# Peptides against a protein of PDB entry 7Q4I: the designs that were tried, part 110

Target 1, 281 residues: chain A of PDB entry 7Q4I
Amino acid sequence: HENSTIAERLYSEVRVLCWIMTNPSNHQKKARHVKRTWGKRCNKLIFMSSAKDDELDAVALPVGEGRNNLWGKTKEAYKYIYEHHINDADWFLKADDDTYTIVENMRYMLYPYSPETPVYFGCKFKPYVKQGYMSGGAGYVLSREAVRRFVVEALPNPKLCKSDNSGAEDVEIGKCLQNVNVLAGDSRDSNGRGRFFPFVPEHHLIPSHTDKKFWYWQYIFYKTDEGLDCCSDNAISFHYVSPNQMYVLDYLIYHLRPYGIINTPDALPNKLAVGELMPEI

## One batch from the design tools (peptide; made by RFdiffusion4, then SolubleMPNN)

Design b2_p18_4_s3 (from b2_p18_4, 9 letters changed)
Fold by OpenDDE base, seed 1:
Structure b2_p18_4_s3 (fold): chain B 281 residues (1-281), chain A 18 residues (1-18)
Amino acid sequence: as target 1 above (281 residues)
Amino acid sequence: KKEKEDFEKILKELKELL
């Protein structure tokens, strides 16, 4: 029998709305597999699309499809969330329809933070934005206050936030959030290990795939080690996860148990005051 | 070192199963 008491507590105290970036062509191919795997562990799960799908619980946003519209879709998604769902959660995760997320590990990371703190978390990149920005593919999570500032303060002001729908979605939201003093948090664990990953587990865990010339090493905000030390034992997300891999990950993480090994969770940290961050490592 | 090698082996095996 699993002791889920702490996970159940965090489910109630750290409420997460997950919105999934998708399109009509991926509803059946990708998005439904998110819904059947890790998405079921969100407090609220919404698929943001250009077409409604009642089986998926997909919202039709007033945007076109294509890579040049991803920024437009992100703006409309957060507008929709603010209008309809801002009180349904404390934290608001963006993920792609090929991102896999361990929601319990995200709740653990978020637990000390107030949702009224203007902060967001993800895989932090250093280019283009002074404080950094969060990788779109790894997924990123905004506090309720961060969503409020983004929608109410940033989006209406072309000087603070790009009004057109073009550009790199993750960079553009990063610029907007910086301009309204939403802090780019540190997602690393107490050992300095990353939790949000813009690639599949294999690419992070196996050093043989890490060419030092690979753009990732120039983009990553924090220095990270290669191999097993790359990744937190409480890792949160991976990108480029196929539908089949989602079911494998779901089985390995939530069903497969090594007999006789009992993990005792670490004690929860103290809660931070509004505006307070954990010290960077 | 040994844990890393074991984990890499597990990942390789998992990839081959996928």
Scores: peptide ipSAE 0.017, ipTM 0.515, DockQ to the pose 0.029
Fold by OpenDDE base, seed 3:
Structure b2_p18_4_s3 (fold): chain B 281 residues (1-281), chain A 18 residues (1-18)
Amino acid sequence: as target 1 above (281 residues)
Amino acid sequence: KKEKEDFEKILKELKELL
């Protein structure tokens, strides 16, 4: 039996609402697989779409579909959360329908922080915003106070927050949050290793992306090492994760255990005689 | 076939992390 006592404590003390950016064409193809995997470990899970889906628990936001409307969808999603769910959680995660998140590792990172601190975390990028902004693909998490400031102070003021729905979603929210003094936190572990990743594990772990001309190395706010030291042992998120890969990651992280590392391992089976097979179940 | 290939890739990547 696995001892989950600490994880259960953090589940109660560090409450996370996860909202998933999706669209009607992806409800069945992608979003339902988030719901069936890592999304189950959120305290609240909401899918933000342009159409309602009762099976998925999707909300129809008053926005159009397409890449040019992602900023509009993010604004409406946080307005909806503030109106209906601001007291249901302490922290509010945005993720895409192809983002995989280890929610326990996120709770561990967030545990020292007050939800009343105006802060948000993610994969920090340096361009366009002085304090940096969080990559949209890696997912980013706002404190309750950060959501309040975004919705109540920033969104109503065109001088603080872009009123139209155009622009890069992650850059635009980053500008708005900076303008209301929400801090862009450092999500790195105690060894300085990243926790939020805008790519799949393969792309971060394999040295093939060592081309210094790759835009990512120009965008990353903190200097990171390449190879195995790139990633925290307590990594939180990966992007571009296919539906099938979500189930594989779920199995590998939560179900697969090497024998003898489990706190109460099962006894070894009796050795069979030469030519003897295990009995059929 | 594709699922198995994806699984083997992820396993290889995770084993390299371990």
Scores: peptide ipSAE 0.020, ipTM 0.552, DockQ to the pose 0.029
Fold by OpenDDE base, seed 5:
Structure b2_p18_4_s3 (fold): chain B 281 residues (1-281), chain A 18 residues (1-18)
Amino acid sequence: as target 1 above (281 residues)
Amino acid sequence: KKEKEDFEKILKELKELL
C-alpha cells in the first residue's frame, strides 16, 4: 500500500496545467504516450498542435508546422491558455512530446512560491538573455502571473516581444519574460542539484568524458557536477525520452519499489510572500 | 563508485530492453 497523502494535498494546492508541444505527425507516435504516462498526473493536460485531435485532446493553433514556427506556436499556446484556462491552474508547464516529467517533484519545488509571483522555472541557460532563459526541451513552468504578463503585457508590444514567428522558441520567450520583469528562478534543490534536464537521464548520470567543449557546459547557468551528483533526488524532467522509455520510467518511478526501504518525505518548506524567492544557493 | 557502477549496469540493461 502506498501513502500518497502529501502528493494528493500538493495536487490540490499546486495546480499544474501541462501543455505539450506537438504536431499532427507525432499525435500517435509520441503525444499519445505522454497522455498515457506522466501527463495523467497534471491537473489539466492540453496538446498544442496545428490540427485538432479529440482522442488526444489536441488544440489546432493558427500556426504552420516546422521548426521555424515553434515560437509562433508557443505564443498562440499561451494566448489560448490565458483566454480559456488561466484560472484552471496555478502553474503552466510547457513540455515537448519527448519530455518526461515527474509532476509531484515539480509541485514540491513550486509549493513555497505564490502563483502571483512573476516567476518561471526550468533548466536555466546563460546566453542571449541577461537573467538567463529556460531550455525548451527540458520544459519550463510559468506562474499564473508570468502567463498574464507574457500574454497581456509582452506579446502586444513588438518592443518587448518578437512579433514574427521566427527564432529559438525558448530564447524568445526568455527575452519577452525578462522584458516584463518575470524572474528566471533557480530550480536547483537545497544541495545545488539540478531538477530540469535537457537530455535523457543516461547523459546526465554517466560522466561521459564529454569534451569540455560540449556546448551544454557553455550554456548552463549554474555549474553542476557530473555523475550521480548531477541530479536532484527530486528531479523533475528529462528530454529526448522515447515513447518506450516513458513507460519504463513510469514503471521505475511509480511502481518498482525496493522491499523494506521506506522513503520518508521531507517536510514542506514555509510559503513565501508574493514576489519573494528562495534564498540563493 | 559502486552505486554508479550498479546504476550504469541497470541503465545498460534498460537500454537493451528498449
Scores: peptide ipSAE 0.016, ipTM 0.520, DockQ to the pose 0.029
Fold by OpenDDE base, seed 4:
Structure b2_p18_4_s3 (fold): chain B 281 residues (1-281), chain A 18 residues (1-18)
Amino acid sequence: as target 1 above (281 residues)
Amino acid sequence: KKEKEDFEKILKELKELL
């Protein structure tokens, strides 16, 4: 019998609303597979689209489709969350319909933090934003206070937040959040290993798969090693995960067990005060 | 060394599944 007592406790104490960036053409192709796999482990799961889908539980946002409208969709998604769901969770995850997330590992990372701390986490990139910004594809998670500041303080002010819908959505939200003093947290584990990944596990775990000239090495905020030391044992997310790969990952992570190996979870860290962050490694 | 080689084999097999 698997002992899930700590995971059940964290499910109650670290409530996560997951919103999935999707479009009508991907409802059946991609988004439904998120709902059938890792999305079922969120406390609340919402699909943000341009069309309503009652089977998927998709919301029709007042935005156009296409890559040039992703920033518009992100703004409307967080407005919708703030209006209807701000008290339904403590943390608010954005993910794509091809992002896979280990929600238990995210709850473990978030456990010490107050949801009233203005902070967000993800795969931190260094360009364009002084404190950094979180990669859109890896997914990023805002505290309840971060969502409040984004929607109430940043979005209504064109000097703080871009009013048009153009630009890279992850860069633009990163600028807005910095302008309202939402902190770009460090999501690395105690060994300095990353938890949010903008690629599939294969691309991070296999050494020399990436040319040193690959843009990722210039964008990553924290220096990361290649190979086994690239990734936390408590990794949270991967991007470019196909629908079939989501089911494989669900099986490998939640069902497949090596006989005679029992993982004892590490002790939970002490909770931080409001506004307090873990020291950067 | 052996654990690393075994891990690389597992990763290669996982890659073929993914």
Scores: peptide ipSAE 0.015, ipTM 0.524, DockQ to the pose 0.027

Design b2_p18_4_s4 (from b2_p18_4, 9 letters changed)
Fold by OpenDDE base, seed 2:
Structure b2_p18_4_s4 (fold): chain B 281 residues (1-281), chain A 18 residues (1-18)
Amino acid sequence: as target 1 above (281 residues)
Amino acid sequence: SELEKDLEKIREELKELL
């Protein structure tokens, strides 16, 4: 007995294509578990690999495997999306095969934005890119216009986008997107709490889990705290989620209910004009 | 690049911590 009317509305109005970064060795170990859990809530789900897998719906991109090819894979993935799927969705999420995403919460965040606005969202980091860049592991979502600009304007120009396949994938796309005036959006909720997380919930929720000198605290673009206030009630993603943990999260988020507690969703915000962002919080 | 090395170190450190 669940009312999903608003979620169903957002599923139709805020269409999300999710592409999963994976490799052939992880098709069975990791990627299939994404497909069996949160990936089924995407409007379109594609696994980007170096080998085709018909069972997984994996695409063989013309790239090699290894850490040094992640940037190459990202470029080819978005080229593939632009060529074959640019009209299949309004928003285009990159996630890793160990990222867990609450797609409904992402749709809620994205609802006010026009997909024709050149913007992308994720866990914003401050180094290397002036406007910031989105953490690769937490996943990041591009508007349709952002994908267009990336593929059509940035990728063909070596001055705007790194031609080599080496480098940090998330930093490199962040540089490219900045160079074509795609805005690094603020994914925080109205209370200033983050929605995209580069670690598992435990690492964010448990105070003093990490040393204060931990690099993360220097990299985050927006101030964040540990504990229950770390994370939005409408959190979108977590990284380093094991295959088993994906099923646990699916159960906890979508099935387990405290009896007698009814969650009433907040009203949807007003839609923004093309090019308009939410006010700073 | 220096950046790549730093990021790789960070990733390695993350793997050790996680």
Scores: peptide ipSAE 0.030, ipTM 0.711, DockQ to the pose 0.597; fails the geometry check
Fold by OpenDDE base, seed 4:
Structure b2_p18_4_s4 (fold): chain B 281 residues (1-281), chain A 18 residues (1-18)
Amino acid sequence: as target 1 above (281 residues)
Amino acid sequence: SELEKDLEKIREELKELL
């Protein structure tokens, strides 16, 4: 028996639409495994593709496939969401078809924020964008107001948002969002530990003798420690998770329990006013 | 991509550490 009362409350109060970046070749290989694991915990789950798939609930966006079209796909995905689903949720998560997300932990992080606050969260990177931008692979979540500003104010203006479909998807949306005063939030927990991760847990948890020259250490906006202190106990996402690893993570997180250890959830923080952010750590 | 190559190197290094 599990007490899910607070998780059920947050499911109702912090509504999340998850859209998954995928392509027709990955519908069966990757995307269906998202649907069968963590994606079932979203309030709404949509797969954004170039081909329709009724079994997957995939939408055919008017874009080409390939890495050079990811920015185009992101723009069309958010246009589609704004037109059809802007009132179906309070928060709008982008994830890849190899991203694993603990949606309950994301709801916990988002709980104090108003969806009318122009803010988005993820793994914040430092280059190219003054306030930072969120790593595409780790997934990033926009407030309803952030989506509105992106689609209505940024996308129609070539001076604010790149009209071409080329470029790094995460950098380009980061530029557009900054240009319409959507704030790049701090997703770290109260101990300063990260919640969104651009790699698998093993890469973050194991102190790698990674050369300090590794690009990641130059890209992270906030200093992170290696080892067990790298990751929040309430971590939200990991990237490069294989289909098999998704089922393993689902089992470990939601089913496997050490007998005699009871986890009591922390008290929910106070809700913030519209436009208010948590203090940076 | 350079990123994929770097990730593969990290994976290889991690396998050696485990």
Scores: peptide ipSAE 0.027, ipTM 0.683, DockQ to the pose 0.123
Fold by OpenDDE base, seed 1:
Structure b2_p18_4_s4 (fold): chain B 281 residues (1-281), chain A 18 residues (1-18)
Amino acid sequence: as target 1 above (281 residues)
Amino acid sequence: SELEKDLEKIREELKELL
């Protein structure tokens, strides 16, 4: 009884490869639950790890084990994608093994953009990078051209991209992408509401949940409010989502329906030319 | 997550360097 025609169209026209940042200790605890929930809605799903896992479809990247290698892992993940999967998708999402993503909403946001446009989207933060960078925890999505520029132009040049594996991975990729003219896009909806969130829904939806001194308010690139107006009706991601919460969210979003309420989707916007962005709100 | 704690720690470290 559900009409998914437009979602099926977008699944075909806006192909998304999702790669999940994980480690061997989290394969069963976290990553498996991504695969069983929102990850199944990606066109391709790959788990990037330090060990291979055939049940999970995890890739063993040539990175050491440890918390200090996240940047190294991100570099190797995108190198692997470029070498093996660059033509398997139009857009390439990085997410953590505790990020929940509504992939259909991401396809809707990405629909007008060309994958040949050097752009990436996520929860934009303002420090350290002039154009901003995308929060690692909220997940971020690169166009095919952005991946190409990152791997081919940025990574080989230590003046453009940090050669060591230390540092905040989201900041470092943000610096690298800026240095090769990949644009930090605006992921907000037409009402100026955010779509990528670095915390659980509860932290964004409840007013005054955090102190004004909380780092997030200094980091957020665009002005945001708390409460029901915090978040787009077409929100894309939330972070710090437990395995149990992933199943709850999957049920609430895709299965639970209020009887007699029919949502009519907005018309798709016109396609943008290569290099063209939607105006910022 | 452990990753987020690490990122937060790194952000704090970066703030001290700037």
Scores: peptide ipSAE 0.033, ipTM 0.705, DockQ to the pose 0.082; fails the geometry check
Fold by OpenDDE base, seed 3:
Structure b2_p18_4_s4 (fold): chain B 281 residues (1-281), chain A 18 residues (1-18)
Amino acid sequence: as target 1 above (281 residues)
Amino acid sequence: SELEKDLEKIREELKELL
């Protein structure tokens, strides 16, 4: 038996719109697997692309494809959300089509915060932006007020927000948000453990998986450890998750305990008499 | 690892776009 009462409450009180960064070549290869796994637990799920796909529920944004256009796509995605969906949710998550998210754990983290607070959360990096910025791959979540400030105050002003579509997407939005006093929040749990991760679980959980010279250790805003103590019990996201790994994670995590879902074990079977076997199935 | 090298390359490419 399963008790999901708390998770259902948070689903209603902490509404999350998830938008997925994708492209037409990845609609079938990656994006559809997000829709079939963790994306179904968002209050609203939208795929932001350059082509419409009715099966996927993909939006065709007026942008080109390629890494040098990711910033342009992010700007257009949030403009689209503000115009059509700003009241459909309280929080607005950006994720890639290879990001996996435990939405219940995100709702748990966000529950104390007002969506009218100008704040956003993710895996905080320290370079380029004074307050830090959130890693694009780990996914980041904006409050409704943060989206409003980004779209209404930052984007129209070239002094506050980069007008061209070039640059690192996560850095550029981080600069824009800082310039309109949106706070880069701390997503760590009460034990100081991270919740948003820019790599797969394996890369964070295995000690000495990465060299100490690896760029990640210079980029992280908060000091973190590798191994079993790397990650919160309420971890939210992982990146570079293959389509097959999404199904594996979806199975493993929800056979375990996402926040607000209490699994009640089945009753113990009756004891057998000496020499008695269990019935054949 | 080969994967680590790929990730470093990706991050360096992002820096060049700034």
Scores: peptide ipSAE 0.028, ipTM 0.683, DockQ to the pose 0.082

Design b2_p18_5_s1 (from b2_p18_5, 10 letters changed)
Fold by OpenDDE base, seed 1:
Structure b2_p18_5_s1 (fold): chain B 281 residues (1-281), chain A 18 residues (1-18)
Amino acid sequence: as target 1 above (281 residues)
Amino acid sequence: MSEEIDKRAEEEAKFREL
């Protein structure tokens, strides 16, 4: 017996389109497992590829394959979303085909925000972009207004947004979004714990798992610690999740229950006005 | 900037095999 009434309400009120960055070689190996696990909890799920796949619901974008084309693919993906799907959702999540996402926790984070607020969320990094930018691998979510500004205002202007397809995808979108006054939001919970993670849970939960010289510690915008206090109880995403681990996580999060423990959800916060953000913690 | 981005991409690539 499960009571999903609040989750069902949020599914209706906080509509999320998830687009998955993939390629034809990963349709069966990775992307299919996203579709069979966490992707089924999106209001709309689209796989952005260079080849069409009707079984996967993959879109063939007019882009080449390879890491040097990820920025090109992101631009074309958001153009496609704006043209065909801008009214299908309130929020637009980018994830990789090895990102796992707890969509209910994302809806909870997004609930107070207006989709007409020019904002986006993710794991915020500090280099290269003054306000910060969101990690590509952890996934990031744009409001409907952020998508509009990106596609209509930023992309057509080479002074605001890089016209070529080269560069780090997450940095380049971060620059473009900053240039059209899309705000890099704070995704941390009320305890200051992160929700979007650029690695698997193990790398965040185990203290001293990485060297202090590891780039991540220089890139994080907000100070974070390793261990059990690293991560929100309402964590949203993890990256480098294998297809097998997606099924394990899906079981652990949605099926495995400790008998006799009942979690009462916190009350929903008040909705913010258009342009208003939650206070930074 | 390019070299640091490339270094990040190379370091991140190691995590994909785990």
Scores: peptide ipSAE 0.286, ipTM 0.862, DockQ to the pose 0.080
Fold by OpenDDE base, seed 4:
Structure b2_p18_5_s1 (fold): chain B 281 residues (1-281), chain A 18 residues (1-18)
Amino acid sequence: as target 1 above (281 residues)
Amino acid sequence: MSEEIDKRAEEEAKFREL
């Protein structure tokens, strides 16, 4: 028997709309497996594509396919969310169709924050944006106010937000959000450990898995350690997760239990005022 | 800036094949 009372409370109090970046060629190969695993734990799940798929709940956005159109797709996805779904949730997660997310851990991180605070969270990168920006692959979550500012204030103004569809999706949204005073939050836990990860767990947990010259070590906004201290016990996301690995992670996280070990959740922090952030660690 | 982004995209693409 499992006691989910706190998770159920957070499901109601911290409503998350998850939108998944996908394309028609990945509907069956990848996106369907998100829907069958972690995506079922979102309050609302939408797949953003170039073609409609009623079985998947995919939306056809007016965009082309390919890596050069990811920024265009992100702009149209948030426009669609703002027009149709802005009141359906408090927080709006972007993830890829190969991102795995522990939604309960995200709700725990978001719990103290007001959705009216202009803030977003993810794996923070340093280059190109003064406050930093969030890794596209690790997934990032916007408050309701952040979505409003992005769609209403940033997107209509070419001086604030890039009008063409070219560029790195995560960098371009990061620039737009900074220009409308949406804050790049700190997603680390109380021990300074990361929660959003742009790679699979193995690549973060195994020391010296990558060369010191690997771009990631230059891009991370906060210094991170290798090994077990890399990752919060309340980690939120991993990227480059295969469809098969999604089912393995679902089993390991939600079903597999060591007999005789009882995990007691930490107490919920106090709620912050509108515009207030947790202190940086 | 474009070259660095392209390099990141190329290096990230290797992780998709694993």
Scores: peptide ipSAE 0.300, ipTM 0.866, DockQ to the pose 0.081
Fold by OpenDDE base, seed 3:
Structure b2_p18_5_s1 (fold): chain B 281 residues (1-281), chain A 18 residues (1-18)
Amino acid sequence: as target 1 above (281 residues)
Amino acid sequence: MSEEIDKRAEEEAKFREL
């Protein structure tokens, strides 16, 4: 017997549209496995591609394929969402077709915030953008107001948002969002632990798995430690998760239970006013 | 800036094959 009453409440009160960055060659190889695992826990799930796939629920965006077009796909994806789906959710998650997300933990993080607050969350990086920007691979979530500002105010203005499709997707959206006063939120828990991760759990949990010269340590906005204290008990996302690892994570998180251990969820925080953020730690 | 981004993308690509 499982009690999901709080999770069901948050599913209704904190509505999340998840859009997945993919391509036609990955529809069967990767994207299908997102749909069969964590993507089923989104209020709405859309795959953003260059080709339509009715089995997957993939949208054909008017963009080319390849790494040099990721920024173009992100712009067209949010335009599509704003035109067709802006009222279908309160929050709008971008993830890759190899990102795994614990949607319940994201709803818990987002619960106190108004969707009318111009804010977005993810794994915050410090280079190139004064307020920081969110890692593309870890996935990032925009409020409804952030999507509106991005599509209506930023994208039409070449001075605010890059008109070409080149550049790092996560850096370019970060610049655009900063230019329309969308705030780069703090996604850390009350203990200062991260929730969005640009790598698999193993790379964050095991000390010395990466060289100290690894770019990640220079890019992270908030200082973090390696090991068991790296990651929140309410972690939200991991990147570079293979299709097989998605099923393993789904089993470990939602099915495997240690007998005799009962988790009691913390009380929900108070809701914030429009424009109010949680204090930074 | 572009070179650092390209280097990041190349280093990250190694994690996809793991």
Scores: peptide ipSAE 0.305, ipTM 0.870, DockQ to the pose 0.080
Fold by OpenDDE base, seed 2:
Structure b2_p18_5_s1 (fold): chain B 281 residues (1-281), chain A 18 residues (1-18)
Amino acid sequence: as target 1 above (281 residues)
Amino acid sequence: MSEEIDKRAEEEAKFREL
């Protein structure tokens, strides 16, 4: 017997549109496995591609394929969302077709925030953008107001947002969002543990999995350690999750239970006013 | 900036093969 009453409440009160960055070669290989696992827990799920796929619900954006077009695809994806879906959700998650997301944990993090607050969340990196930017691979979530500002205020202005389609997608959106005063939020839990992760759980949980010179340790905005203290009990995302691992994670998170252990959820925080952020931890 | 981004992308590409 499972009591999902709070999760159901949050599903209604914290509506999330998830858009998945994919390409035609990955529709069957990767994207369909997102749809069959964690993507089904989004209020709306859209696959952003260069080709339409009616089985997947993929949208053909007017962009080319390849790494050099990821920024172009992100711009067109958010334009498409703003035009067709801005009222379908309160929050707008970008994820890759190899990102796994625990949507309930994201709703919990987002619950206190107003969708009219210009804010976005993810795994915050410190280089290139003064306030930081969110890792593309870990996925990042924009408020409705952040999407509005991005599409209406930033994208039309080459001084605020890069007009070409080249560059690091996550850095470029981070610059654009900063330029329209969208705040790079703190996604850490009350213990200071991260929620969005640019690698698989194993990479974060196992100490010394990488050397100290690994770029990640230089990029993280907030200091974090490897091991069990790396990750919130309410972690939201992991990247480089294979299609098979998505099904494993779905089983482990939603089905496998240790007998005799009952998880009691913490009380929901108080809702914040428009423009208000949670206190720094 | 481009070189660092390229380096990150190259290092990340190794994780996709795992």
Scores: peptide ipSAE 0.311, ipTM 0.870, DockQ to the pose 0.081

